# Designs tried in a protein design run: peptides against a protein of PDB entry 5HOI. Part 45

Target 1, 351 residues: chain A of PDB entry 5HOI
Amino acid sequence: FRYMPFSPAGTPFGFTDRRYLTMNEVGYVSTVKNSEQYSITVSFFDVGRFREYHFEDLFGYDLCFLNEKGTLFGQSKTGQIQYRPHDSIHSNWTKIIPLQAGERITSVAATPVRVIVGTSLGYFRSFNQFGVPFAVEKTSPIVALTAQNYRVFSVHYSQFHGLSYSLSELGTSSKRYYKRECPLPMSLPNINSDMKKDANLDYYNFNPMGIKSLFFSSYGDPCIFGSDNTLLLLSKWRSPEESKWLPILDSNMEIWKMSGGKETTDIHVWPLALAYDTLNCILVKGKHIWPEFPLPLPSEMEIRMPVFVKSKLLEENKAILNKKNEIGADTEAEEGEEDKEIQIPVSMAAE

## One batch from the design tools (peptide; made by RFdiffusion4, then SolubleMPNN)

Design b1_p11_2_s4 (from b1_p11_2, 5 letters changed)
Fold by OpenDDE base, seed 1:
Structure b1_p11_2_s4 (fold): chain B 351 residues (1-351), chain A 11 residues (1-11)
Amino acid sequence: as target 1 above (351 residues)
Amino acid sequence: MKASEVIKSLL
């Protein structure tokens, strides 16, 4: 296993010289490699509120976090971080995070009030928005971070214990834990089944945890979207005893429903954010599970608890078709049946 | 955009 730099909804280069460093509901950050230099673009979905900007990256930033006020960049090997406000009023700042031999920055997060750096050795470093340090804490190895306001959702990995998560609040004087290194019930990528496709191997090498993204919902609940394409939401996290992960969306099931039950193995959900009861996402068609260039427009997918099993629906629809064919044996219309939309029960149909 | 409309266009 290798600790790789993680950014929310970041994409690999693949066979190209360009990739997305991160994307969310605010926008997307791209980087283009030109020899040993990089050109970074910070783009926004709300073009009326924000202006796209570009800069030359001489450091090779491989970590990014975008928020409504600025972009945090990081270089996983050198420990360099840079915060760039979107406005011209506030200055950019750069800092070097001290790294031990073989230590890497694995994830960075930024809110309008906090900057967080996580490492492969489990150093959790907190700063204000101006890069003034608050604390350094030693945790289990950090593989992913996200933050909203003062809250931080961290994902940890241990070779012995697998995935865990923490939920903390970074006040002015103290860190509060709501959850501390609790088991995370997310499935890891299955190397043996999924690696039969070269595109899956490239993505696995980029992101071995298969965490496509993690974010806070609009209600402030931690969300994670894994390699199984299931959106997990941490409910009732304020009550530690009542806290549970809810599988609020099986995106593969929803794609299947919205396709009329067609086998759509080439349509993929790329998660951006959860706004109320809708997953904001990029729908991707192709061999790669990640968006290429140009970025498609975001789509809204309603959250739905996976109550139904696809196999049972297929069996029920086959049984209905067979009964219709037993009753309808007199009419020669054999040819057109392959393209019949599977009648998804109205209670299951995507509105 | 609704995902259902986009998926129909991707089929």
Scores: peptide ipSAE 0.493, ipTM 0.948, DockQ to the pose 0.848
Fold by OpenDDE base, seed 3:
Structure b1_p11_2_s4 (fold): chain B 351 residues (1-351), chain A 11 residues (1-11)
Amino acid sequence: as target 1 above (351 residues)
Amino acid sequence: MKASEVIKSLL
């Protein structure tokens, strides 16, 4: 196993000189290889609120986190981090995170009030928005981070225990845990089933945990979207005994429903954020499960718990069709090959 | 945009 740099909804280069470093509800950060340099562009979905900007990256930033106030960059191997405010009022700052031999920055997160750095050795480093350090904590190896305001959702990996998560609040004087290295019931990528397509191998080499993204919902609930294309939400996290992961969306099932039950093996959900009851996402058509260039416009998908089984819906629709054919056998009505859209129950149809 | 409309356009 190798710890890879993780950024929320980041994409691999593949066979191209360009990739997304990160994307969310605010915007998307792209990087282009220019010989020994990189050109980074920070783009926004709300072009009226934010101005796109670019800069030359001499360091090869492979970590990124975008928020409403700025962009945090990191270089996994050198330990360099840079925070760039979107406005010109606040100055950019750069720091070097001290790394041990073989240690990597695995994830970075930034809010308007906190900067967080996680490493492959489990060093959790916290800073304010100006890069002033608060604390260094030793945890299990960190593979992913996200943050909202003062809250941090961290994903950890152990070869012995698999995936775990923490939910913490970074106050002024102390770190509070709501959850500390609890088991994360997310499916890992299955190398044997999924790697039959070269495109999946490229993505696995980029992101061996299969975490497409993680974020806080608009209500402040931790969310994670894995390789199984299921959105998990941590419910009731304020009550330790009542806290549970809810599979609030099977995106493959929802795509299948929205297609009228057609084969949709080339349509992929790329998660951005959860706003209220809607997953903000990029819908991708093609061989690659990630968005290419240019970035498609974001789409909204309503969250729906996967209560229904696809096989039962197919059986019920076949049974309805067979009954119609048995009743219709007395009327020689013409064989119009109307593309018999699977009647999805109205309660299951996306409006 | 609604995902249902986008999926219909991708079919």
Scores: peptide ipSAE 0.492, ipTM 0.948, DockQ to the pose 0.850
Fold by OpenDDE base, seed 2:
Structure b1_p11_2_s4 (fold): chain B 351 residues (1-351), chain A 11 residues (1-11)
Amino acid sequence: as target 1 above (351 residues)
Amino acid sequence: MKASEVIKSLL
């Protein structure tokens, strides 16, 4: 197994010279290969609030985290990190993270008040927004990070224990754990079934954990979106005994419902954020499960617990059809093969 | 933009 650099909703290059380093509700960061250098563009969805900017990257940043105040960049191999405020009044800063032989930065996160660096050896490094270090902690190997304000959601991987997660608060005086290396009930990518499609292999090589994104909800709940296209939310995390992962959205099921029950194997959800009860996402049509260029506009998908089974909905629709045919048996209505849109219950039709 | 409207346009 090789630890790969992870950024929230980052995309592979594929067969192109360009990719998204990260994207979320604030915007998207793209990089384009230009010979031995990269051109990075930081773009925003709220063009009235933020101005797009670009710069030349001579370091080959492969890690990124975007927030409302700036962008954190990282180079997984060299240990270089750079924070770039969106406001030109504030100075950029660069730092080299000391790495051991074979150690990689695997994830970075930034809030307006904290910078976090996680490594393949499980070094958790915390800084303020100016790059002043607070602490270094040794954890299980970190594969993903996100942060909101003072809170950090970290995903860990062990070959012996699989996926775990931590939820911590980086106060001024100390780190508090709400959850510390607890089992994460996320499905890993199934190499044997899904790797028959070349596009899935390319994505697996880029992101072997299949974590498409992780973020905090607008309510401050940790969320993770895996390769199974299920959005998991950590509920009741303030009460350790009550804390549970809720599958709040099966995006494949919701796409299937919104299509009228058509086969939608080429439509993909790319998660950005959870705002209230709505998943902000990019809807992607095509062979790749990730957005290409230009980036489509974000879409809003209402969260819904996956309580429905496709087979039961098909049986119920057959039963409704049979009842209509029993009531209508006295009128010779011609057998048009109407592609009978699955009558999704009105309560399930996303308004 | 609602996902339902976008999905209908992608079908």
Scores: peptide ipSAE 0.493, ipTM 0.948, DockQ to the pose 0.854
Fold by OpenDDE base, seed 4:
Structure b1_p11_2_s4 (fold): chain B 351 residues (1-351), chain A 11 residues (1-11)
Amino acid sequence: as target 1 above (351 residues)
Amino acid sequence: MKASEVIKSLL
């Protein structure tokens, strides 16, 4: 296993000279290879609120986190981080994170009030928005970070224990844990099944955890979207005994429903954020499970608990078709079997 | 945009 730099909804280069470093509900950060350099562009969905900007990257930033106030960049190998405010009110700042031999920055997160750096050795470093350090904590190896306000959702990996998560609040004086290295019930990519397609191998090499993104919902609940295309939400995290992961959306099932039950193996959900009861996402058509360039417009997908089994829906639709054919057997035989859209019950059809 | 509309356009 290799620790790779993770950024929320970041994409690989693949066979291209460009990729998304990160994307969320605020916008998207792209990088383009220019010989030995990179050009970074920070773009926004709300073009009325924010102005797109670009700069030359001489460091090869491979980590990014975008928020409403600025963009945090990181270089996984050198330990360099840079925070760039979107406005001119605050100055850019750069810092070198001290790394041990073989240590990598694996993830970075930034809020308007905190900067967080996680490493492959499990160093959790916290700063204010100006890069003033608060603390260094030793945890299990960090593979992903997200943050909202003072809260941090961290994903950890141990070769012995698999995936775990922490939910913490970075106050002014101390770190509070709501959850500390608890088991994360997320499916890891299956190397044997998923690696049969070159596109899946490229993505696995970029992101071996298969974490497409993680974010806080608009209600402040930790969310994670794995390689199984299921959105997990941490419910009741304020009550340690009641806290549970809810599979609030099976995006493959929702695509299948919205397609009329067609095989849509080339349509993919790329998660951005959870706003109320809607997953903000990019719908991707093609061989790659990630968006290419130009970025498609975001789409909204309603959250739906996966209560229904595809096989039962197929059986029910076959039973309805058979009943229609038994009732219709007195009239003309000729209309071909192939193009019958699966009637999804109206209560299950997304409006 | 609703995902249902976008998926229909991608079919």
Scores: peptide ipSAE 0.495, ipTM 0.948, DockQ to the pose 0.848

Design b1_p11_3_s1 (from b1_p11_3, 8 letters changed)
Fold by OpenDDE base, seed 3:
Structure b1_p11_3_s1 (fold): chain B 351 residues (1-351), chain A 11 residues (1-11)
Amino acid sequence: as target 1 above (351 residues)
Amino acid sequence: SEKLKELVNSK
């Protein structure tokens, strides 16, 4: 296993000279390789609120986090981080994070009030928005971070215990845990099933955890979107005993519904954010599960609990068809029943 | 919004 740099909704280069470092509801950060340097562009969905900007990157930033006030960049191997406010009022700052031999920055997060750095050795480093350090804590190896205001959602990995998560609040004087290294009920990518396509192998090499993104909802609930394309939300996290992960969206099921019950292998959900009861996402069409260039416009998908099982609906529809055939209705059994539009129950279409 | 609150707050 190798710790790879993780950024929310970041994409691999693949066979191209360009990739997205990160994307969310605010915008998207792209990098283009130009010989020995990179050109970084910070783009926004709300072009009336924000101005796109670019700069030359001589360091090869491979970590990024975008928020409404600025962009945090990181270099996983060197330990360099840079914060760039979107406004020109506040100055950019750069810092070197001290790394041990073989240690990597695995994830970075930034809010308007906090900067967080996580490492492959489990060093959790917290700063204010000006790069003033608060604390260093030793945790299990950090593989992903996100943050909203003072709250941090961290994902940890142990070869012995698998995935765990923490939810913490970074006050002025102390860190409070709501959850501390609790089991994360998310499946890792299945190398044997998913790696049959070269495009999936490229993505796995880029992101071996299969975490496409993690974010806080507009209500401040931790969300994670794994390789299974299920959106998990942490419910009742203020009550540790009542806290549970809710599978609030099966995006494969939703794509199947949107296609009229057709099997679509070329449409993929790329998660950005959860705004109220809608997943803000990019609908990706093609062989790659990640968006290419140019970035499609964001789409919204309503969240819903996966109460219906596709296989059961298929079996029920086959059983209804077989009963119609037994009753002597001249349903021409056209060779090709697998491509017939499955009648989606009205309850699934009206939600 | 309300459906999410109901799901998140559901026992």
Scores: peptide ipSAE 0.007, ipTM 0.438, DockQ to the pose 0.031
Fold by OpenDDE base, seed 1:
Structure b1_p11_3_s1 (fold): chain B 351 residues (1-351), chain A 11 residues (1-11)
Amino acid sequence: as target 1 above (351 residues)
Amino acid sequence: SEKLKELVNSK
């Protein structure tokens, strides 16, 4: 296992010279490799509120976090971080995070009030929005971070314990834990089954945890979207004993329903954010599970708990088809209708 | 969403 730099909804280079460093509901950050240099572009979905900007990156930033006030960049190997406000009134700042031999920055997060850096050795570093340090804490190895306001959702990995998560609040005087290194019930990518396709191997080498993204919902609930394409939401996190992960969307099931029950192997959900009851996402059509260039417009998917079993619906539809064929046996069986859309019951069809 | 229906049906 190797700790890789993680950014929310970041994409690999693949066979191209360009990738998305991060994307969310605010926008998307791209980098283009040009010889030994990189050109970074920060783009926004709300073009009326924000102006796209670009700059030359001499450091090769491989970590990014975008918010409504600025973009945080990081270089996993050198420990360099840079914060760039979107507003030109506020100054950019750069800092070097001290790294031990073999230590990597694995994730960075930024809010309008906090900057967080997590490392492969489990150093959790907190700063204000101006890069003034608050604290350094030693945790289990950090593999992913997101933050909203003063709250931080961190994902940790141990070879012995698997995935865990923490939920903390970074006040001015102290860090409060709501959850501290609790088990995360997310499936890891299965190397043996999924890696028969070269495109899946490239993505796994980029993101071995299979965490496509993590974010806070509009209600401030931690969300994670894994390699299984299930959106997990942490419910009741204020009550430690009542807190549970809810599978609020199986995106593979929703794609299957919208296809009329046809197997689709070329449509993929790429998560951006959860706004109220809708997953903001990019719908990707193609061989790669990640968006290419240009970025498609975001789409919305209603959250629905996966109450229905695909196999049972397929069996019920086969039984209905067989019963129709037994009644219709006196009418010429036109051979051509193998492509019949599986009628999903209207009560299960997403309007 | 209509966009997902269009993407799925554009096979």
Scores: peptide ipSAE 0.010, ipTM 0.653, DockQ to the pose 0.566
Fold by OpenDDE base, seed 4:
Structure b1_p11_3_s1 (fold): chain B 351 residues (1-351), chain A 11 residues (1-11)
Amino acid sequence: as target 1 above (351 residues)
Amino acid sequence: SEKLKELVNSK
């Protein structure tokens, strides 16, 4: 296993000179290789509220977090971080995070009030928005971070225990845990089945955890979107005993329903944010599971608990077809095509 | 939903 720099909804370069460092509901940050340098562009979906800006990156930032007030950049190997406010009123600041030999910054997060740095050795470093340090804590190795206001959702990885998560609040004087290194019931990428496609191998090498994104919902609930394309939401996290992960959207199931039950291998959901009851996402069409350039416009997908089982619907439709054939309806049962249009129950189609 | 239907149907 290799710790890789993670940013929410970040994309690999693949065979290109450009990638997205991060994207969310606010916008998207792209980087382009220019010889030994990089050109970074910070773009926004609300072009009326924000002005796009660009700068030359001499450091090769491989970590990014975008919020409504600024962009945090990080360099995983050098430990350099830079915060760039979107507004010119506030100055940019740069800091070097002290790293041990072989330590990497694995993730960074920023809110209007906090900056968080997580490392491959499990150093959790907290700062204010001006880069003033609050604390350093030793945790299990951090693989992903997101933050909203004072809250931090951290994902940890141990070779012995797999994925865990923490949910914490970074007050002025102390860190409060709502959840501390609890098991995260997210499936890891299956190297043996999925790596038959070069594009999947490239993505796995970029993001070995398969975490496409993690964010807080508009209600402040931790969300994670893994390689299984299921959106998990942490419900009732204020009550330790009642807290549970809810699979609030199976995006593969939703794509399958919309295809009329055809297996669609070239459409992918790329998660941005959860706004109320809708997943803000990029719908990706193509060979890559991640968005290319130019970025498609965001789409909304309504959250739905995966109550329906594909196999049962397939069996029910086969049984209906077989009964129709027994009644002497001239529907030639071409047995073999996996691409048979499955009648989705009207209750599923009307939603 | 509609954009995804359009993307699925644009094969």
Scores: peptide ipSAE 0.010, ipTM 0.658, DockQ to the pose 0.546
Fold by OpenDDE base, seed 2:
Structure b1_p11_3_s1 (fold): chain B 351 residues (1-351), chain A 11 residues (1-11)
Amino acid sequence: as target 1 above (351 residues)
Amino acid sequence: SEKLKELVNSK
């Protein structure tokens, strides 16, 4: 296992000179290799509110976090971080995070009020928006971070304990834990089944945890989207005893429903954010599970708990067909093994 | 979403 730099919805280079460093509801950050340097573009979905900007990156930033006020960049090996406000009135700042031998920055997050740096040794470093340090805490190794306002959702990995998560609030004087290194019930990428496709191997090498993204919902609930394409939401996190992960969307099931019950292997959900009851996502068509260039327009997918089993729907449709045949309706059911569109009940069809 | 139907139905 290798700790890799993680950014929310970041994509690999693959066979290209370009990738997305991060994506969310605000926009997308791309980087292009230009010999020994990179050209970074910060693009926005709301082009009326924000202006796209570019800069040359001489450091090779491999970590990124985008928010409504600025972009945080990080270099996993050197420990350099840079915050770039979107507004040119505010100054950029750069800082070097002290790293031990073999330590890497594994994730960075930024809100309008906090900057967070997580490392492969489990150093959790907090700063204000101006890069003034608050604290350094030693945790289990951090593999992913996201933050909203003062709240931080951190994912940890131990070789002994697997995945865990913390939910904390970075107040003015102290860090409060709502959850502290609790087990995270997320499926890891299955090396044996999924790696038969070269495209899955490239993505696994980029992101061994298979965490496509993590974010806070519009309601402030921690969300994580793993390699199983299931959106997990942490419900009732304010009540330690009642807190639970809810599988609020099986995106593979939703794609299957929208295809009329056809197995589509070329459509993929790339998560951006959860806004109210809709997953904001990029629908990716093609061989790669991640978006290519140009970025498709975001799509909305309604959240739905995976209550339905494909096998039951297939059995019910067979039972309906058998009943129609018993009623002696002379509809020449040509026995063609054509992928008969499974009549998804209208209540299950996303409008 | 109509866009999803279009994406799924776009051969």
Scores: peptide ipSAE 0.009, ipTM 0.639, DockQ to the pose 0.568

